# Ledger of designs, part 18: peptides against a protein of PDB entry 3QIS

Target 1, 334 residues: chain A of PDB entry 3QIS
Amino acid sequence: PSLELSRREFVFENVKFRQLQKEKFQISNNGQVPCHFSFIPKLNDSQYCKPWLRAEPFEGYLEPNETVDISLDVYVSKDSVTILNSGEDKIEDILVLHLDRGKDYFLTISGNYLPSCFGTSLEALCRMKRPIREVPVTKLIDLEEDSFLEKEKSLLQMVPLDEGASERPLQVPKEIWLLVDHLFKYACHQEDLFQTPGMQEELQQIIDCLDTSIPETIPGSNHSVAEALLIFLEALPEPVICYELYQRCLDSAYDPRICRQVISQLPRCHRNVFRYLMAFLRELLKFSEYNSVNANMIATLFTSLLLRPPPNLMARQTPSDRQRAIQFLLGFLL

## One batch from the design tools (peptide; aimed at target 1 K174 V180 Y276)

Design b1_p12_4_s4 (made by RFdiffusion4, then SolubleMPNN; from b1_p12_4, 7 letters changed)
Fold by OpenDDE base, seed 3:
Structure b1_p12_4_s4 (fold): chain B 334 residues (1-334), chain A 12 residues (1-12)
Amino acid sequence: as target 1 above (334 residues)
Amino acid sequence: MSFEELLEQMRE
């Protein structure tokens, strides 16, 4: 069996969070026998491609002189955004197109990723006074390392060593402040807030706006701004309530005094973001007659975002654990 | 509006 490929090199320029890019190529059976093709893993890989890449179709059958179009889809989800923001992963891959009883064909994938404030840690964002696209990649790495060290110091209750003239971190990320300030000013009376989905084009404009600027006003509908806040919280590498406190939140869910003590043990930025969000959500609940928002809906929605089970416990989350997690948040909304 | 001003308004 033999294949002819129309292209073998693919470049994906300016890849962004949640922005789909597609490149197409053709494969033709230039042999005299039918052939089966498939994308196969490399020797050390479990999958034929990185998580942000997909081939469609990834396998198929070709008669002699038959041609098929293959789409290479690049999409950075919440699952890949953090490792691409840090530069731990890159827009580079090699695909192996295997021909049954034939040879392998190598496809080279390359490109560049544009960092996002989505999928960046709260600690790093609190140190960023400028939009993430203005920050040199080398400085992003330093900010993540410093953020890890400050989180560890905070957890260990180590006395801050001398505050050298390092600029004081923001109380909360400017991005989450902008989203919440907009919603507070313009969306408290919005009917079906957090219930109606945003527009995909508006969501992309909001993400690009937050990554590149400090706007006076966020573009898009109140629904799109509300969904952008949910996407931001979902994309955090560590949830607003740190994984280390997850079990303690569940154990304290029916004791409001212990719940407040658990929150007081969060790293400063996480604690500030939590308090800020809870203050906003309580304010939003005052307008329930206008926005159709209730405490149970909000607690259910935000629990999955703010209080995620640690990766080792995800497969074991019981309905009781989920109800305790909801009850924990309800104690801050009521 | 600052973060602090917004937090103040949400406490009233």
Scores: peptide ipSAE 0.037, ipTM 0.783, DockQ to the pose 0.141
OpenDDE base, seeds 1, 2, 4, 5: peptide ipSAE 0.027, 0.029, 0.024, 0.024; ipTM 0.707, 0.721, 0.697, 0.695

Design b1_p12_5 (made by RFdiffusion4)
Pose (drawn by RFdiffusion4):
Structure b1_p12_5 (pose): chain A 293 residues (1-134, 168-310, 319-334), chain P 12 residues (1-12)
Amino acid sequence: PSLELSRREFVFENVKFRQLQKEKFQISNNGQVPCHFSFIPKLNDSQYCKPWLRAEPFEGYLEPNETVDISLDVYVSKDSVTILNSGEDKIEDILVLHLDRGKDYFLTISGNYLPSCFGTSLEALCRMKRPIRERPLQVPKEIWLLVDHLFKYACHQEDLFQTPGMQEELQQIIDCLDTSIPETIPGSNHSVAEALLIFLEALPEPVICYELYQRCLDSAYDPRICRQVISQLPRCHRNVFRYLMAFLRELLKFSEYNSVNANMIATLFTSLLLRPPPSDRQRAIQFLLGFLL
Amino acid sequence: MTFAELHEEYKE
């Protein structure tokens, strides 16, 4: 049971939020007998690697002496973006490739991460007047820029918030917001609209903070009480919530053109603005509908 | 208040 590896060291340079990278290598069974390989957790872990990293394939069978290409894939999603933004985690790791009843092969993962305004808290963004990778703001400039673009160009946009944008443009928009305060956000209206949804989803702390979440559901049927729960939010969260509710009510005026109705808004934005740490789903859409109407 | 006025006020 022996393996030959084309390489054991891999570098993921300039890793960005939601941008896929692949580092490929070849495994060859140079032994005389067939072997089984698999990636294993390091002593006392649950997984063989961190969430932003994946092996494809992560296990297999090799006769003597067939070869197999292994793809080491890095993808920073909403799950890891904040800890990598913060530096609580780095683009580094060790993969232990394990031969069943044999040697262990140690693969070193290194590289660097580029922080994004996406996955960054509303509070910190309101405190940063310049792009992240170039008195606090009422709302983060990045969300203002996305909403400003949609307000200017997308009020009459057919199926706004119902058609997915382009992956390439989403990344261009994110990098644009990470590095600049542009005159125009690049990309189609559908891409800018989706980038807004991704922005809200990627927030480490939702627009409606986690501890106020349950109170919102309980209060869902009393508009006086719902507004008061909103008053308990920190200034930046309260402002973002009010700002978005005003923006969505503005879009509802053009529903005959942009097909944006209360039903779609409620089911789309409730889960983004109001996240927990069933029929609560109903009190939640009721909570949000109370502001839209 | 209109959204346009609110949006302009929130610009900063």

Design b1_p12_5_s1 (made by RFdiffusion4, then SolubleMPNN; from b1_p12_5, 4 letters changed)
Fold by OpenDDE base, seed 3:
Structure b1_p12_5_s1 (fold): chain B 334 residues (1-334), chain A 12 residues (1-12)
Amino acid sequence: as target 1 above (334 residues)
Amino acid sequence: MSFAELLEKYRE
């Protein structure tokens, strides 16, 4: 069996969070026998491609002189955004197109990723006074390392915050401040807030706006701004309530005093963001007659975002654990 | 503290 490929090198320029890019190529059976093709893992890989890449179709059958179009789809989800923001991963891959009883064909994938404030840690964002696209990639790495070290120091209660660091971190990320300030000013009376989905084009404009600027006003509908806040919280590498406190939140869910003590043990930025969000959501609930928002809906929605089970416990989350997690948040909304 | 006052406290 033999294949002819129309292209073997693919460049994906300016890849962004949640922005789909597609490149197409053709494969033709230039042999005299039918052939089966498939994308196969490299020797040390479990999958034929990185998580942000997909081939469609990834396998198929070709008669002699038959041609098929293959789409290479690049899409950075919440699952890949953090490792791409840090530069731990890059827009580079090699695909192996295997021909059954034939040879391998190598495809080279390359490109560049544009960092996003989505999928960046709260600690790093609190140190960014400028939009993330203005920050040199080398400085992003340093900010993440420093953020990790400061988080560990804060958890260990060992080192007083060195008051002498010339640049005080923000109390909350500017991005979350902008989203919440907009929603507070313009969306408190919005019917079906957090219940109606935003527009995909508006969501992309909001993400690009937050990554590149400090706007006076966020573009898009109130629904798109509300969904952008949910996407931001979902994309955080560590949830607003740190994984270390997850079990303690569940154990304290029915004791409001212990709940407040658990929150007081969060790293400064996480604690500030949590308090800020809870204050916003309590304010939003005062307008329930206009926005159709209730405490149980909000608690259910935000629990999955703010209080995620640690990766090792995800497979074991019981309905009881989920109800305790909801009850924990309800104690801050009422 | 109102939410508006809290917003301004976190404003830079």
Scores: peptide ipSAE 0.047, ipTM 0.781, DockQ to the pose 0.777
OpenDDE base, seeds 1, 2, 4, 5: peptide ipSAE 0.037, 0.033, 0.033, 0.029; ipTM 0.749, 0.747, 0.725, 0.714

Design b1_p12_5_s2 (made by RFdiffusion4, then SolubleMPNN; from b1_p12_5, 5 letters changed)
Fold by OpenDDE base, seed 2:
Structure b1_p12_5_s2 (fold): chain B 334 residues (1-334), chain A 12 residues (1-12)
Amino acid sequence: as target 1 above (334 residues)
Amino acid sequence: MSFEELLEELRE
């Protein structure tokens, strides 16, 4: 069996968070026998491709002289965004198209990723006074390393008083500030806020806007801006409430005093973001007659985003743990 | 502290 491939080299330029790119190619059975093709893992790989890549179809049968179109889909989700932002991973892969009882065909995937404020740490974003696309990738790596060290020092109560006015971190990421300030100004009376989905095109425009600029106004509907805030919080490599405090939040859920003490132990940026979001959400709840937002809905929605179980506990989260997590947030909304 | 007052405190 043998295949002819219309293309073997694929370049995905300017790959962005949540933006699907597709490249298509044809495979043709130029042999005289039916053949089965499949994408197979390389030696020591568990998957035939990286998490941000997919082939469709990834396997199939071809009769003699049959041709099939294969789509190579590049999509950076919340699961791949952080490692691409840090440069730990890149838009590079090699696919092995295996032909049963035939030969392997190698496909080269290459390209470039454009960093996003989505999937970047709160610590790093607090150090970024400019849009992330204006920051050199080398400096992003340094900012993540420095941010990790600052987080550890903050948790150890060893806050360096680096009084250098130019190097002082923002109290909250500008991206969160922009989203929340927009929602506060324009969305407090928006019916079904956080209940109506945004438009995917508007979400992409909002993401691109936050990655590339400091806008006076965020583009899109209030629903799209609200959903962009949810996506931002979901994409954080570490949730607003650090994983280390998750269990303590659950344990304190019915004691408002202990809840406040737990929040006070967050790293400065995380604590500020938490307080900022809770203040916004309490303000939004004053307009419940107009926006149909209630404390239980908000607590339920934001609990999954702000108070995520550590990865090792995700599969074990009980309904009781979820209720405690909701109760913890309710103590800041009421 | 109002939301606006908190925003001002966070801008300084």
Scores: peptide ipSAE 0.042, ipTM 0.783, DockQ to the pose 0.639
OpenDDE base, seeds 1, 3, 4, 5: peptide ipSAE 0.038, 0.040, 0.038, 0.036; ipTM 0.777, 0.781, 0.771, 0.764

Design b1_p12_5_s3 (made by RFdiffusion4, then SolubleMPNN; from b1_p12_5, 5 letters changed)
Fold by OpenDDE base, seed 3:
Structure b1_p12_5_s3 (fold): chain B 334 residues (1-334), chain A 12 residues (1-12)
Amino acid sequence: as target 1 above (334 residues)
Amino acid sequence: MSFAELLEALRE
């Protein structure tokens, strides 16, 4: 069996969070026999491609002189955004198109990723006074390392941060401030807030706006701005309530005093963001007659975002654990 | 609003 490929080199320029890119190529059976093709893992890989890449179709049959179009789809989800932001991963891969009883065909994937404030740590974002796209990639790496070290120091109750040499971090990320300030100013009376989905085009504009600028006003509908806040919280590498406190939140869910003590043990940035979001959500609840927002709906929605189970416990989360997590947040909304 | 002013305004 033999294949002819119309292209073997693919470049994905300016890859962004949640923005689908597609490159297409053709494969043709230039042999005299039917053939089966498939994308196969390399020797040390479990998958035929990186998590942000997909081939469609990834396998198939071709009759002699038959041609099929294959789409290479690049999509950076919440699962890939953090490792791409840090430069731990890159828009580079090699695909192996295997022909049954034939040879392998290698496809080269390359490109560049544009960093996002989505999927960046709260600690790093608190150190970023400018949009992330204005920050040199080398400095992004340093900011993530410094952020990790500060988090660890804060948890260990070690020496007060030497307030002297580095610019004081923001109390909350500017991106969260921009989203919440917009919603507070313009969305308190918005009917079905957090219940109506945003527009995908507007969400992309909001993400691009937050990554590239400090706007006076966020573009898009109140629903799109509200959903952008949810996407931001979901994309955090560590949830607003750190994984290490997850079980303690569940254990304290019915004691509001213990709940407040647990929150006081969060790293400074996480604690500030949590308190800020809870203050905002309590304000939205005052306008429930207009926005149809109630405490149970908000607690249910934000629990999955703010109080995520650690990855090792995610598969074991019981309905009782979910209800305790909701009850924990309700104690801050009521 | 500053973050502090907004936090105060959201608590009132």
Scores: peptide ipSAE 0.038, ipTM 0.760, DockQ to the pose 0.185
OpenDDE base, seeds 1, 2, 4, 5: peptide ipSAE 0.038, 0.037, 0.033, 0.038; ipTM 0.768, 0.765, 0.736, 0.761

Design b1_p12_5_s4 (made by RFdiffusion4, then SolubleMPNN; from b1_p12_5, 5 letters changed)
Fold by OpenDDE base, seed 2:
Structure b1_p12_5_s4 (fold): chain B 334 residues (1-334), chain A 12 residues (1-12)
Amino acid sequence: as target 1 above (334 residues)
Amino acid sequence: MSFEELLELYRE
């Protein structure tokens, strides 16, 4: 069997969080026998491609002189955004198109990723006074390393934050502030806030806006701005309530005093973000007559975002654990 | 901090 490929090199320029890019190529059976093709893992890989890449179709049959279009889809989800922001991963891959009883055909994937404030740590974002796209990639790496070290130091209570050397970190990320300030100003009377989905095009505009600028006003509907806040919180590599405190939050869920003590043990940036969000949500609840928002809805929605189970416990989360997690947040909303 | 005080943190 033999294939002819219309293209073997693919460049995905300016790959962004949640923005689908597609490149197509044709494969043709230029042989005299039917052939089966498949994308196969490399020797040390479990998957035929990186998590942000897919081929469609990834396998198939071709009769002699038959042709098929294959789409290479690049999509950076919440699962890949953090490692791409840090530069741990890159928009580079090699696909192996295997032909049964035939040859391997190598496809080269390359490109560049544009960093996002989505999927960046709260610690790093608190050190970023400028939009992330204005920050040199080398400095992003340094900010993540420094952020990790500060998180560890804060958890260990070992070293007072050296207030002296570097620019004082922001109390909360500017991106969260921008989203919440917008929602507070314009969305408190918005009917079905956090219940109506945003528009995907507006969400992309909001993400791009936050990555590239410090706007006076966020573009899009109140629903899109509200959903952008949810996406931001979901994409955090470490949730607003750090994984280390998850079980303690559940254990304290019915004791408001212990709940406040648990929150006081969060890293400074996480604690500030939590308090800021809870203050906003309590304010939003005063307008329940207009926005149809209630404490149970908000607690249920934000619990999955703010109080995520550690990855090792995710498969074991009971309905009781979810109810405790909701109850924990309710103690800050009421 | 009130919610208003938290909102003002970045208006300077």
Scores: peptide ipSAE 0.264, ipTM 0.892, DockQ to the pose 0.504
OpenDDE base, seeds 1, 3, 4, 5: peptide ipSAE 0.054, 0.067, 0.181, 0.193; ipTM 0.796, 0.809, 0.866, 0.880

Design b1_p12_6 (made by RFdiffusion4)
Pose (drawn by RFdiffusion4):
Structure b1_p12_6 (pose): chain A 293 residues (1-134, 168-310, 319-334), chain P 12 residues (1-12)
Amino acid sequence: PSLELSRREFVFENVKFRQLQKEKFQISNNGQVPCHFSFIPKLNDSQYCKPWLRAEPFEGYLEPNETVDISLDVYVSKDSVTILNSGEDKIEDILVLHLDRGKDYFLTISGNYLPSCFGTSLEALCRMKRPIRERPLQVPKEIWLLVDHLFKYACHQEDLFQTPGMQEELQQIIDCLDTSIPETIPGSNHSVAEALLIFLEALPEPVICYELYQRCLDSAYDPRICRQVISQLPRCHRNVFRYLMAFLRELLKFSEYNSVNANMIATLFTSLLLRPPPSDRQRAIQFLLGFLL
Amino acid sequence: MTFEELHEEYKD
């Protein structure tokens, strides 16, 4: 049971939020007998690697002496963007490739991460006047820029918030917002609209803070009480919520053109603005509908 | 207040 590896060290340079990287290497069974390989957790872990990293494939069978290409894939999603933004985690790791009844092969993962305004808290963004990788703002400039673009160009946009944007443009928009305060956000209206949804979803703290979430559901049927729960939010969260509710009511005026109706808004934005840490789904859409109408 | 007025107010 022996393996030959084309390389054991891998570098993921300039890793960005939602941008896929692949570092590939070849495994060859140079032994005399067949072998089984698999990636294993390091002593006392649950997984063999961190969430932003994956091996493809992560296990397999090799006769003497067939070869197999292994793809080490890095993808920073909404689950890891904040800790990598913060520096609580780095683009580093060790993969232990394990031969069943044999040697362990240690693969070193290194590289660097570029922080994004996506996955950054509303509070910190309101305190930063300049792009992240170039008195506080009422709302983060990034969300204002996305909403400003949609307000200017997308009020009459067919199927707004129902058609997915382009992956390439989403990344251009994110990098644009990380590095500039542009005159125009690049990309189609569908891409800018989706980037807004991704922005809300990637927030470490939702527009409606987690501890106010349950109170919102309980209060879902009393508009006076719902508004008061909103008053309990920090200034930046309260402002973002009010700003978005006003923007969505503005879009409802053009529903005959942009197909944006209360039904779609409620089911689309409720889960983004109001996230927990069933029929509560119903009180939640009721909560949000109370503001839209 | 209109959205346009609110939007310009929140610009900064």

Design b1_p12_6_s1 (made by RFdiffusion4, then SolubleMPNN; from b1_p12_6, 6 letters changed)
Fold by OpenDDE base, seed 3:
Structure b1_p12_6_s1 (fold): chain B 334 residues (1-334), chain A 12 residues (1-12)
Amino acid sequence: as target 1 above (334 residues)
Amino acid sequence: MSFAELLEEMRE
C-alpha cells in the first residue's frame, strides 16, 4: 500500500487562545490495494499529537484511487494556554501518519503562539503594568519564576519581604480590574447577567483587547464581558483560592470566622482578587430585581471557578464536597 | 467598605 500527500509541512502563524485555526491537506491511495491509515503516537508519546492539535479524520480506509481531506485543527484551550504562555510548550509537533502494512509519513507542524493574560498566574499579572503582548518573552519567564518564589516565600515566611527597589506589584491584575469595573459600571442592571452566554466574536475581541491594550472601555455586550471574566477565572493556572487551602475551605464551610481566617492565609494577590470579586458579587446581588441574579446561582457558578479541587482530588469530589464549597462562598456573599 | 471604595483603594 502507498499514499500520496498533497502537503507535509504546516505553519500556524499567530496562534491565539481560543482561536481555532485549520489547515487542510489531501491523502490519496495511489496503490493497487485498499489501505487503512491512522495517526499514531511516537515511541515515547501517549497521544498522536499535542493537546492543542487535532487531525480529522485521525483514521480511515481508502479504496484504490480514493482521496480524503484531512483537517489539522489548532485550538488552544485552558488546558494548553499556560504552558504555551510560559514557552514550556511551543507550536511545534510531528505527526506520524501510519499506513497499515505500509510506511510512515511524517508531517511537520510549526508556528508561533501569541501570549495571553488568560492562563497567566495572578502573581505574574500583578507585576505586569503593560499589556502582556508588550512584555518580552524573557521577562515573562522571569516574572513567572519570581512569582512562584514569592508565593512560596509568602506561604513560608510571615516576614514582610524587604520592599526592595523593584516596582510595587498591582493590588489586582489590571485585566481583572478592567473586566469587573466594566461590569460594575454598566452591567448591574443587565437582565440575566452570568446566565446568558456571550458572543464568540465579542469574546475574541475582549481577549485580544486585554492582551494588547489598556482600554478605557471593554468592547462587546455585558454578557460577553461577564463570560470573559468566567473564562479568565477558569483559565488561571492556580485558582483564586489556591489548591493548598481547598480542604481547609471545605472543613470551615459552616464557620464564617474560620472561613475568613483561611482567606487571610492566601498570597496577597489571590487574597486581593478574592476580596475584590466577593465585594463585586455582593454589590451585584443588590440589583437582583433587575439582573435576576441570586446568591445560590452566583455561589454555584463561581465555586467551580474560584474553589477548584486539586488535580489529585478531582476524580474523588463528592456531592457533599461541592455543597461545602458552595456554602463556603455563600458565607462571603450574604 | 463599599465596592466603589475598594475599587478606589485598588487604583492607588
Scores: peptide ipSAE 0.068, ipTM 0.826, DockQ to the pose 0.696
OpenDDE base, seeds 1, 2, 4, 5: peptide ipSAE 0.046, 0.041, 0.039, 0.043; ipTM 0.810, 0.792, 0.776, 0.803

Design b1_p12_6_s2 (made by RFdiffusion4, then SolubleMPNN; from b1_p12_6, 5 letters changed; failed a check: a repeat of another design)
Amino acid sequence: MSFEELLEELRE

Design b1_p12_6_s3 (made by RFdiffusion4, then SolubleMPNN; from b1_p12_6, 5 letters changed)
Fold by OpenDDE base, seed 5:
Structure b1_p12_6_s3 (fold): chain B 334 residues (1-334), chain A 12 residues (1-12)
Amino acid sequence: as target 1 above (334 residues)
Amino acid sequence: MSFEELLEEMRE
């Protein structure tokens, strides 16, 4: 069997978080026999491509002189955004198109990624006084490393190092402040807030705005700004309630005093963001006659974002664990 | 602390 490929080199310029890009190519059976094609893993890989890449179709049959169009789709989700922001991964891959009883055909994928405040740690963002696109990539790496070390020191209750060397971090990320301040000013009376989805184009504009500027006003509808806050919280590499405290939150869910003690043990930036969000959500609940928002809806929605199970426990989350997690948040909303 | 007072504390 034999294939002809219309293209073998693909370049994805200016790849961004949640922005789909597509490149297409054609394969043709220029042989005299039917053939089966498939994308196969390279040696030592478990998957045929990186998590941010997909081929469609990834396999198929071609009769002699038949042709098929293949789409290469690049999409950076919450699952790959953090490793791309840090430069640990890059927009580079090699795909192996295997022909049964035939040759392997290699496809080269390349491009560049544009960093986002989405998928960046709360600790790094608190040190970042400028938009992420103004920060040199080398400095982003240093900020993530320093942030990891400070989180560990904070959890270990180690004495703060000498005041002299690093600029005082922000109390909360400017991106969280911008989103919440906008919602507080303009969305408290918005009907079906956090229940109606935003527009995908407006979400992209909000993300680009937060990555590139410090706006006076966030663009888009109140629904899009509200969904952007949810996306931001979901994309955090470490949830607002750190994984180390997850089980203690569940164990304390019916004791409001212990719940407050658990929150007091969060790293400073995480604790500030949690308190800030809970204060905002309690304020929003005062307008329930206008916005149709209630404590049970908010607790259910935000629990999955703020109080995520550690990756090793995610597959084992019981309905009882979910109810305890919701009850934990309800104690801060009521 | 009101939400407005917390907002002001978060701006410093």
Scores: peptide ipSAE 0.090, ipTM 0.831, DockQ to the pose 0.738
OpenDDE base, seeds 1, 2, 3, 4: peptide ipSAE 0.040, 0.039, 0.035, 0.037; ipTM 0.774, 0.775, 0.768, 0.770

Design b1_p12_6_s4 (made by RFdiffusion4, then SolubleMPNN; from b1_p12_6, 7 letters changed)
Fold by OpenDDE base, seed 3:
Structure b1_p12_6_s4 (fold): chain B 334 residues (1-334), chain A 12 residues (1-12)
Amino acid sequence: as target 1 above (334 residues)
Amino acid sequence: MSFAELLEQMRE
């Protein structure tokens, strides 16, 4: 069996969070026999490609002189955004197109990723006074390392070193401040807030706006700005309530005093963001006649975002654990 | 702390 490939080198320029890119190529059976093709893992890999890449179709049959189009789809989800933001991973891969009883064909994937404030840690974002796209990649690495050290110091109750007044972290990420301040100003009377989906084009504009600028006003509808806040919280590498406190939140869910004590043990930036969000959500609840927002809806929605089970417990989350997690948040909304 | 008071504290 033999294949002819129309292209073997693919470049994905300016890859962004949640923006699908597609490159297509053709494979043709230039042999005299039917053939089966498949993308196969490299010797040390479990998957044929990195998590942000997909081939469609990834396998198939070709008759002699038959041609098929293959799409290479690049999509950075919440599962890949953090490792791309830190530069731990890159838009580079090698695909192995295997021909049954034939040879391997190598495809080179390359490109560049544009960092996002989505999928960046709260600690790193509190250190970023400028949009993430203005921060040199070398400094992004340093900020992630520093963010880890700051979290450890906060957990150990170590006094921050007297960093010069110019280097003081923000109390909350500017991106969260921008989203919440916009919603507070313009969306308190928005009917069906957090219940109506945003527009995908507007969501991309909001993400790009927050990554590249400090706007006076966020573009898009109130629904798109509200959904952008949800996407931001979902994309955090660590949830607003740190994984180490997850079980304690569930255990305290029916004791409002203990719940507040658990929150007081969060790292400074996480604690500030949590309190800021809870204050905002309590303010929205005052306008329930206009925005149709109620405490049970908000608690249910934000529980999955703010109080995520640790990765090792995700598969074991019971309906009782979910109800306790909702009850924990309700104690801050009522 | 009201939302307005917290918002002010976050701007400092």
Scores: peptide ipSAE 0.038, ipTM 0.746, DockQ to the pose 0.679
OpenDDE base, seeds 1, 2, 4, 5: peptide ipSAE 0.034, 0.034, 0.027, 0.029; ipTM 0.749, 0.749, 0.699, 0.705

